# Peptides against a protein of PDB entry 7BDX, part 215

Target 1, 212 residues: chain A of PDB entry 7BDX
Amino acid sequence: EMGAAACTLLWGVSSSEEVVKAILGGDKALKFFSITGQTMESFVKSLDGDVQELDSDESQFVFALAGIVTNVAAIACGREFLVNSSRVLLDTILQLLGDLKPGQCTKLKVLMLMSLYNVSINLKGLKYISESPGFIPLLWWLLSDPDAEVCLHVLRLVQSVVLEPEVFSKSASEFRSSLPLQRILAMSKSRNPRLQTAAQELLEDLRTLEHN

## One batch from the design tools (peptide; made by RFdiffusion4, then SolubleMPNN)

Design b2_p22_2_s3 (from b2_p22_2, 14 letters changed)
Fold by OpenDDE base, seed 5:
Structure b2_p22_2_s3 (fold): chain B 212 residues (1-212), chain C 212 residues (1-212), chain A 22 residues (1-22)
Amino acid sequence: as target 1 above (212 residues)
Amino acid sequence: as target 1 above (212 residues)
Amino acid sequence: SRAFEAEMQELEERHKELEEKE
């Protein structure tokens, strides 16, 4: 309980850029983010046994951790730190997104995808994530999720790759050969306006790249 | 481990006034400080059994909690919050300071005394603490500690009482009748310069009050 | 003044709390 409360407060205050700088300016940041990855991994591995109530202290604790990572990744120095000094955490997030089944831990998936998207704002971060083994299959796996928010954040991350020519050129062959075009087309007809717009924009970006 | 790391980061960033305002501005503050008191109490109650290593995760977690309380109490709105909405936490700190033996958990005692001193900057806080049952005996119990830092912070808290005529007048009879004058005189001859100065200042303040 | 000494001691306490984390 107390750990979840402390992490939740830390998550709340980490919305401030100055707080992110203070977190990173200390000697504790490396240890904190290392243990964060381990804790998230341990939580996801525990899900195979019992129906964890989404409102549990453990769930709230892990959500707060993912929220802190997301808020750190929203800041330029935070992105630089994650890409340079916490690559293991990025690898862990990618792994956990692969280990979770469609519909499983939707809120955690959204937070993790938001963190990866924020990291992808930095070209170094985008390069690191996109060069990760199995990244393209992972995107399509995640895009099979029944949840509209999961799919939305996947589409945003896909768009980050497509809009960066240097990154897209490396994966373009695999991307084109495996693209779940029918799934994206279905999303462009979604009743969810954010998902609909993101799918339409991505389809337009892809059409532009086919004509070039 | 992760809880201790999160609390330690939260303690670090709580040195900022804006972070204290952010902690208190949310709906989570009441719950957090309630659980803080319970967690500190549980820790102190656990000390009767095993030699807890001072470097344990549990110790670090409780130190970080005490540090957060101290940093909150260092801010005007934080003092107002503690005195108005977290009186149970103040009562818990006073109780724990009484339950700990001389030389036991020195670092925690220092942090708790610092928090009480910071609360005592607010006249409402000073009134609340000084009107607590057994407050005067508690001060003398704590002043029997072999640790110079514990004694220093006790002397500072005693000075806060002595320097406030409205508060001191209520306890002056009990204070004068139980004052460990020989102990304070011994501290005024300490090799620790901070303890020496604090003891000298308090002796001067007390002499001034005897002539008035 | 007590207020100034309290403010200085408050600053020292915050600093010491940061140093005790190191």
Scores: peptide ipSAE 0.000, ipTM 0.730, DockQ to the pose 0.034
Fold by OpenDDE base, seed 2:
Structure b2_p22_2_s3 (fold): chain B 212 residues (1-212), chain C 212 residues (1-212), chain A 22 residues (1-22)
Amino acid sequence: as target 1 above (212 residues)
Amino acid sequence: as target 1 above (212 residues)
Amino acid sequence: SRAFEAEMQELEERHKELEEKE
């Protein structure tokens, strides 16, 4: 209970750039993000047995942790910190996104995908996550999710790869050969306007790359 | 572990006025400070049996909680919030200061006394804490502590009462009759320069009140 | 374009994270 309340407040105030700088300027940031990854992993591993109610203190705590990571990754110095000093956390997030089944822990998936997207704004961050083993298969696994918000954030992350020539060129063959084009085309017809737009934009970007 | 790390980060960033405003502007502030009081109380109650090492995660967590309260009370809107909406927390801090023996939990006592001093900057806060049952006996109990930092912060809190005529007039008889003058005089000869100065200033203020 | 889109999307993500706290 108390840990979840404190973490939720920390998540709230971490929306400020100055607060992110203050978090990172402390001697405890490294330890905090290390334990964050471990805590998130422990939570996901516990799901294989017990119906953890999404409204539990534990769920709220993990959501707040994921939210803090997202807010840190939303700042240039935060992205630099994560990519340079907290790579294990990024690896953990990628692993957890792979371990979760379609439709499982939707809110957590969204937050983790948002954090990875924010990391992808930095070329160094995008390089790191896109060079991770199984990254492309992971994107397609996540894009199979029935949830529109999960799919939206996957499409945004895919777009980050597509719009970076240096990154896309390294994986272009695997990307093109495995691209679930039918799924993306189906999303471009979604009733969710945000998902529909994101799918259309990605399809336009992909078409532009085929002509070049 | 994770809760203590998160709470320590929240404590660190709460040194900013804007962060205090952000903490208080959320819908979770009331619940957070309610649970804070309960957590601090549970910690102090656990001390009657086990030597909780001062370096434990639990100790660090409680220190961070007390630090957050102190930082909130350092801001005008934070004092207003505590006095208007979190009186139970103030009552808990007063109770815990009474439950702790001389020389016990020195660091926690200092933080709690700092929070009460910060509350005392607001006349409404000073009125509330000074009208609490047993407040004057509590001050003298705390002033019996062998620790110079504890005694310093007690003297500062006593000075807040003495320097406010409306508050002092209500308790002047009890205050004068029970004042440990010999102890304060001894502190004015301390080797600790901060304690020495605080004791001298308080003695000057008390002399000024006897002549009026 | 991408830097601007990324900055706008960064802002949207921060905003959504604020809304999920309320």
Scores: peptide ipSAE 0.000, ipTM 0.734, DockQ to the pose 0.033; fails the geometry check
Fold by OpenDDE base, seed 3:
Structure b2_p22_2_s3 (fold): chain B 212 residues (1-212), chain C 212 residues (1-212), chain A 22 residues (1-22)
Amino acid sequence: as target 1 above (212 residues)
Amino acid sequence: as target 1 above (212 residues)
Amino acid sequence: SRAFEAEMQELEERHKELEEKE
């Protein structure tokens, strides 16, 4: 309980850039983000046995951790820190997104996808994530999720890859050969306006890449 | 481990006034400070059985909690919040300071005394603390501590009481009858310059009150 | 610019993370 409450407060205050700078300017940042990855991994591994109540203190704690990572990644110095000093955490997030089943831990997936998207704002971060083994299959796995928010954040991350020629060129063959076009087309007809727009924009970006 | 790390980061960032405002402006503040008191109490109650290693994750967690309370009390809105909405926490801190033996949990005592001192900056806070049952005996109990920092922060809190006539008048009889004058005089000869100065200043303040 | 869109999306993501706590 108390750990979850403290972590939830830390997540709340980490929305401030100055707080992110304070977190990263301290001597505890490296240790914190190292343990964060381990804690998130332990939580996801525990899901196969006990029906962890989504509202458990453990769930809330992990959500707060994911939220802190996302808020850190939302700041330029935070992205630099994650990409330079906490790559294991990025690898863990990618792994956990692969280990989770469609419809499982939707809130956590959204937060982790948001963190990866925020990292993708940095070209170095985008390169790092997109060069990760199984990245393209992972995107399509995540895009099979029934949750519209999961799919939205996947589409945003896909768009970040597609919009960067240096990154996209490395994955273009695999991307084109495995593209779940029918799924993206279905999303472009979604009743969710955010998902609909993101899918439409991605389809336009993809068309532009076929003509160039 | 992770809870202690998160709470330690929250402690670090709570040194900022803006972070304190953010903590208190949220809907989670009341719950957090309620659980904080319970957690600190549980820790102190656990000390009689297991030799809790001073460097344990649990100890570090409780130190961070006490640090957060101190940092909140260092800000005007934080003092107002504690005195208006978290009185149970103040009562808990007073109780825990009484339950701890001389030389036991010195770091925690210092942080808790610092929090009470910060609350004492507010006249309402000073009134609340000084009107607590057993407050004067508690001050003398704490002043028996072999640790110079504990004694320093006790002397500072005593000075806050002595310097406020409205507060001191209520306790003046008990204070004068129980004053550990020889102990304070011994502290005024301490090799610790901070303790020496605080004891000298308090002795001067006490002399001024005897002549008025 | 991609940089501005990224900054706006960063802000949206920080905001959404706050909303998901409530």
Scores: peptide ipSAE 0.000, ipTM 0.737, DockQ to the pose 0.057; fails the geometry check
Fold by OpenDDE base, seed 4:
Structure b2_p22_2_s3 (fold): chain B 212 residues (1-212), chain C 212 residues (1-212), chain A 22 residues (1-22)
Amino acid sequence: as target 1 above (212 residues)
Amino acid sequence: as target 1 above (212 residues)
Amino acid sequence: SRAFEAEMQELEERHKELEEKE
């Protein structure tokens, strides 16, 4: 209980850039983010065969951790820190996103995807995550999720790859050969306006790349 | 481990007034401070007969909690919150300071005393803590501590009482009859300059009150 | 791939047909 309460407060205040700078300027940041990855991994491993108690203290604790990572990744110095000093955490997030089944841990997946999207704003971050083993298959696995918010954040992450020629050129063949075009097209007709827009924009970006 | 790491980060960032405002502006503040008191009490109760592991995760966690309370109490809105909405936490801190033996949990005692001193800056806070049962005996019990930093923060808290006529008048008879004058005089000759100064100032304040 | 180009062209044609019907 107390850990979840403290971590929830830290998540709330980490929405401030100054708080992110304060977290990263301390001697505790590296240890915190190292243990964060381990804690998230332990949580996901504990879900094997069990009914996920979404309202558990453990769930809230892990959500707060993922939220903190997301808020850190929203800031330029936070992205630089994660990409330079916490790559293991990024690897863990990518792994956990692959390990989770469609519809499983939706809130956690959204937060992890938001963190990866925020990391993708940094070219080093985008390069790092896109060069991760199985990254393209992972995107399509995640796009199979029934949750519109999961799918939205996957599309945004895909868009970050597509809009960066230096990254897209390396994966273009694999990307084009495996692109779930029918799924993206279905999303472009979604009643969810954010998902609809993200799918339409991605389709436009892909068209622009085919004509060049 | 993770709880201690998160709480330590929250302690570090809570040194900012804006972070204290953000903590208190959230819907989680009341629950956090309620559980804080319970966690601190559980820790102190677990020390009965055991060798205190000062470097344990539990110790670090409780130190961070006490540090957060101290940082919240350093800010006007934080003092108002503690005095109006978290009186049980103040009662718990007073109780735990009484339950701890001289030389036991020195770091925790210092942080708790710092929090009470910060609360004493608010007249409502000073009234509340000084009207607590056994407050004057508690001050003298704490002043028997061999640690100079414990004694320093006790003297500062005593000074807050002495400098507030509305508070001091209510306890003046008990205060004068039980005042460990020899102990305070010994502290005024300490090699620790902060302790020496605090003891000298308190002796001057007491002399001023005897002449009025 | 030619398959992706063909699917994208078919999409573009369907989008044009939808825009012409609105």
Scores: peptide ipSAE 0.000, ipTM 0.736, DockQ to the pose 0.010

Design b2_p22_2_s4 (from b2_p22_2, 12 letters changed)
Fold by OpenDDE base, seed 3:
Structure b2_p22_2_s4 (fold): chain B 212 residues (1-212), chain C 212 residues (1-212), chain A 22 residues (1-22)
Amino acid sequence: as target 1 above (212 residues)
Amino acid sequence: as target 1 above (212 residues)
Amino acid sequence: SQAFRAEMEELEERHERIAELE
């Protein structure tokens, strides 16, 4: 309980750039993010047995951790830190996104996807993530989620890849051959306006790339 | 482990006034400080059995909590919050300082005493603490500690009481009758310059009060 | 493009800063 409360407060205050700088400027950042990955992994591995209620202290703790990672990745020095000094955490997030089933741990998926999107703002981060083994299949796996917010954040991450020609060119063949076009087209007709817009924009970006 | 790491980071960033304001401005502050008191109490109660090594994750967690309280009390809005909305936490800190033996949990005592000193900067806080049952005996109990830093922070807290005539007058008789003068005189000859200075200043303040 | 990424890095509006999950 106390750990979850402390972590939740740390998440809240990490919305400030100055707080993120303070977290990273200390000698404890590396250890913290190392343990963060392990904690998130342990939580996801525990889901196969006990129906951990989404509202458990453990769930809230992991959500706060994912939120902190997202907030760190939201600023330039945070992205640099994650890409240079916490690659194992990024690998863990990618792995966990693959280990989770559609509809499972939706909130955690959203936060993890937001963190990856933020990392993808940096070209070095985008390169690192997109070169991860099974990255493209992972995107399509995640896009099969029934949750509109999960799908939205997947589309945003896909767009970040597609909008970078240097990165997209390396995987363009795999991307085009496996593209769930009908799924994206269905999302472009969604009643969720954010999802609809993101899907439409991605479809436009993809059309532009086919004409080039 | 992860809880202690998160709490330690929260402690570190709480050294900023803006972070303290962010902690207090959220809807989670009351719950956090309520659980903080309970956690600290549980830790101190656990010491009677297992020799919790000072370097345990649990010890570090409680130190971080006490550090956060100290940092909150270091700013005006934090003192106001503690005195108005977290009195139970202040009562808990006072109780824990009484429950600990001389030489036991020195670091925790120092942090708790620092938090009480910070609260005592506010006249309302000073009134609240000094009117607590057994407050004067508690000060003398703590002054029996062999640790110079514990004694230093006790002397600082005593000085904060003595320097406020409105507060001191209410307990002046009990204070004068129980004053461990020989102990304070011994501290004024300490090889620790901070302790020596604090003891000398307090002795000067006490002499001034006897002449008035 | 690198220019687009640099622009995105400067645009705080594109960053995901979350204090709470709705």
Scores: peptide ipSAE 0.029, ipTM 0.825, DockQ to the pose 0.094
Fold by OpenDDE base, seed 4:
Structure b2_p22_2_s4 (fold): chain B 212 residues (1-212), chain C 212 residues (1-212), chain A 22 residues (1-22)
Amino acid sequence: as target 1 above (212 residues)
Amino acid sequence: as target 1 above (212 residues)
Amino acid sequence: SQAFRAEMEELEERHERIAELE
């Protein structure tokens, strides 16, 4: 309980750039983010196929941790820190996103996807994530999620890859051959306006790349 | 481990006024400080007369919690919050300071005393603390500590009482009759310059009050 | 493109900063 409360407060205040800088400027940041990855992994492993209730103290703890990572990744120096000094955490997030089933721990997946998207703003971060083994299959696995928010953040991450020729060119063949075009087309007709827009934009970006 | 790491980061960033305001502006602050008091009390009770090693994760967790309280109390809105909404936490801190033996958990005592001192900057806070049952005996109990930092922060808290006529007048008889003058005089000759100065200043303030 | 990413780094609106999930 106390840990979850503390992490939740830390998450809330980490929305500030100055707080992120303060977190990273200390000697404790490396340890914190290392343990964060381990804690998140332990949580996901403990699910053993059962959906733990989202309201558990453990769930709230892990959500706060994922939220902190997201907020750190929202800042340029935070992205640099994660990409340079906490690659294992990024690897863990990618792994956990693969280990979670469609519909399982939706809020956690959203936070982790948001963190990856934020990291993808940095070209070095995007390169690192996109060169991860199984990255493209992972995107399509995540896009099979019934949750619109999960799908939205997957589409945004896919767009981040597509809009970077240096990254997209490396995976273009695999990407084109495995692209769940029908799924993305269906999302472009979603009643969720954010999902609809993201799917439409991605389809437009993909069309532009086919003409080049 | 993760909880201690998160609390430690929260402690570090709570040195900022903006962070304290962010902590207090949320709906989670009341719960956090309530659980904080309980956690600190549970820790002190678990000592069962044995000195737990200061390097334990549990100790670090409780130190971070006490540090957060101290940093919150360093800010005007934080003092107001503690005095208005978290009096039980203040009562807990006073109790724990009484329950700890001389030389036991020195760092925790220092943090708790620092928090009480910060609260004492607010007249309402000073009134609340000083009207606590056994407050004067508690000050002298704490002043018997062999640690110079503990004694320093006790002297500062005593000075906070002495410098406020409205508060001091209520306890002046008990204060004068129980004052460990020889102990304070000994501290005024300490090799620790901070302790020496604090003891000298308090002795000067006491002399000024005797002439009035 | 590099220009687009540079723009994204400058535009806070494109970053995901959240204090809580709805």
Scores: peptide ipSAE 0.027, ipTM 0.821, DockQ to the pose 0.094; fails the geometry check
Fold by OpenDDE base, seed 5:
Structure b2_p22_2_s4 (fold): chain B 212 residues (1-212), chain C 212 residues (1-212), chain A 22 residues (1-22)
Amino acid sequence: as target 1 above (212 residues)
Amino acid sequence: as target 1 above (212 residues)
Amino acid sequence: SQAFRAEMEELEERHERIAELE
């Protein structure tokens, strides 16, 4: 209870750039983000047994942790820190996104995907994430999620890859050969306007790449 | 471990006035400070059994909680919040300061005393604390502590009472009748310069009150 | 493009900040 409350408050205040700088300016940041990854991993591993209610203190704690990572990654210095000093956390997020089944822990998936998207704003971050083993299969796995918000944030991350020629060129063959085009086309017809727009933009970007 | 890490980060960033405002501006502050008091009380109650190492995660967590309260109380809006909305927490801090033996949990005592001192900057806070049952006996109990830092912060809190005629007049009889004058005089000769100065200043303030 | 990403990084555009779970 108390840990979740403290983490939730920390999440709320981490929306400020100055708070992110303060978090990172201390000697405790490395330990915190290391334990963050471990805690998230432990939580996801525990889901295979007891139906943990989404509203549990444990769930709230892990959501707040993922929210903090997202807010840190929203700041330039935070992205640099994560990519330089907390790669294990990024690896953990990628792993956990793969370990979760479609429809499982939707809110957590959204937060993790948002954090990865924010990391992808930095070219070094984008390179690191996209060069991770199984990254492309992971994107398609996540895009099979029944949740529109999960799919939206996957599409945004895919777009971040597609818009960077230096990154996209390395995986273009695998990307094109495994692209769930019909799924993306279906999303471009979604009733969810955000998902529809993101899918349409990605399809346009992909068409542009085919003509070049 | 993770809760302590999160709370420690929150403590660090709570040194900022804007962070304190952000903590208090949310709907979660009341719950957080309520649980804070409960957590500190649970920790102190657990000390009677197992020699909890001062360096335990639990100790660090409670220190961080006390640190957060101190930093909140350092801000005008934070003092107002504590005095208006978190009186139970103030009562808990006063209780815990009484429950701890001389030399027991010195660092926690210092933080709690600092928080009470910060609350005492607000006249409403000073009134609330000083009108608490057993407040004067508590001050003398705490002043018997072998630790110079504990004694220093007790003297500062005593000075806050002495410097406010509206507050001091209510308890002046009890204060004068129970004042550990010899103890304060001994502190004015301490090798600790901060303690020495605080004791000397308090003695001067007390002399001024005797002549008035 | 690299120029677009550099601009995004410099301006911190398109980043996501969340204070609470909706």
Scores: peptide ipSAE 0.029, ipTM 0.830, DockQ to the pose 0.093
Fold by OpenDDE base, seed 2:
Structure b2_p22_2_s4 (fold): chain B 212 residues (1-212), chain C 212 residues (1-212), chain A 22 residues (1-22)
Amino acid sequence: as target 1 above (212 residues)
Amino acid sequence: as target 1 above (212 residues)
Amino acid sequence: SQAFRAEMEELEERHERIAELE
């Protein structure tokens, strides 16, 4: 309980750039993000057994951790830190996104995807995550999720790859050969306006790349 | 481990006034400080059994909590919050300071005393803590501690009472009748310069009050 | 590409909304 409360407060205040700088300027940042990855991994591994109530203190704790990572990744110095010094955490996030079943831990998936998207703003971050083993299959695995928010954040990450020629060129063959076009087309007709827009924009971006 | 790490980071960033305002501006502040008191109490109650290693994650967690309270109490709005909305936490801190034996949990005592001192900067806070049952005996109990830092922070709190006539007048009779003068005189000769100075200043303040 | 990322960086630095996932 207390750990979740403290971590949740830290999540809230980490929305400030100055707080992110304070976290990263300390000697504890590396250890904190190392333990963060381990804690998230332990939580996800615990799910296959006990129906951990989504509203459990443990869940809230892990959500707050993922939120902190996302807020750190929103800031330029935070992205630099994650990409340079906490790659294991990024690898863990990618792994956990793969280990979770469709519809499982939706909120956590969204936060993790948001963190990866924020990392992808940095070209070095985008290169790192897109060159991760199984990245393209992971995108399609996640896009099979019934949750619109999960799918939205996957589409945003896909868009970040597609809009960067240097990155897209490396994965273009695999991307084109495995693209779940029918799924994306279905999303472009979604009643969720954010998902609809994201899918439409991605389809337009993909069409533009076919003509160039 | 992770809870202690998160709480320690929160402690570090809570040195900022803006972070304190962010903590207090949220809807979670009351609950957080309620759980804080309970967690600290549970920790202190656990000490009489297991030799909890002073460097345990649990100890670090409680230290961070006490540190956060101290940082909150350093800010005017934080003092107002504690005195108006978290009196139970103040009562808990006073109780825990009484429950701890001389030499026991020195670091925690120091942090708790620092928080009470910061609260005492506010006249309302000073009134509240000084009117707590057993406050004067508690001061002398704490002043019997072999640790110089504990004694220093006790002397600072005593000074805060002595320097406020409206508060001192209410306790003056009990204070004068129970004053460990020989102990304070011994501290005024301490090799610890901070303790020495604090004891000397307090003795001067007390002499001034006898002549008025 | 660089202009787009700079725009994304500027837009994403305004992440006020992550707290809403609580």
Scores: peptide ipSAE 0.029, ipTM 0.824, DockQ to the pose 0.051

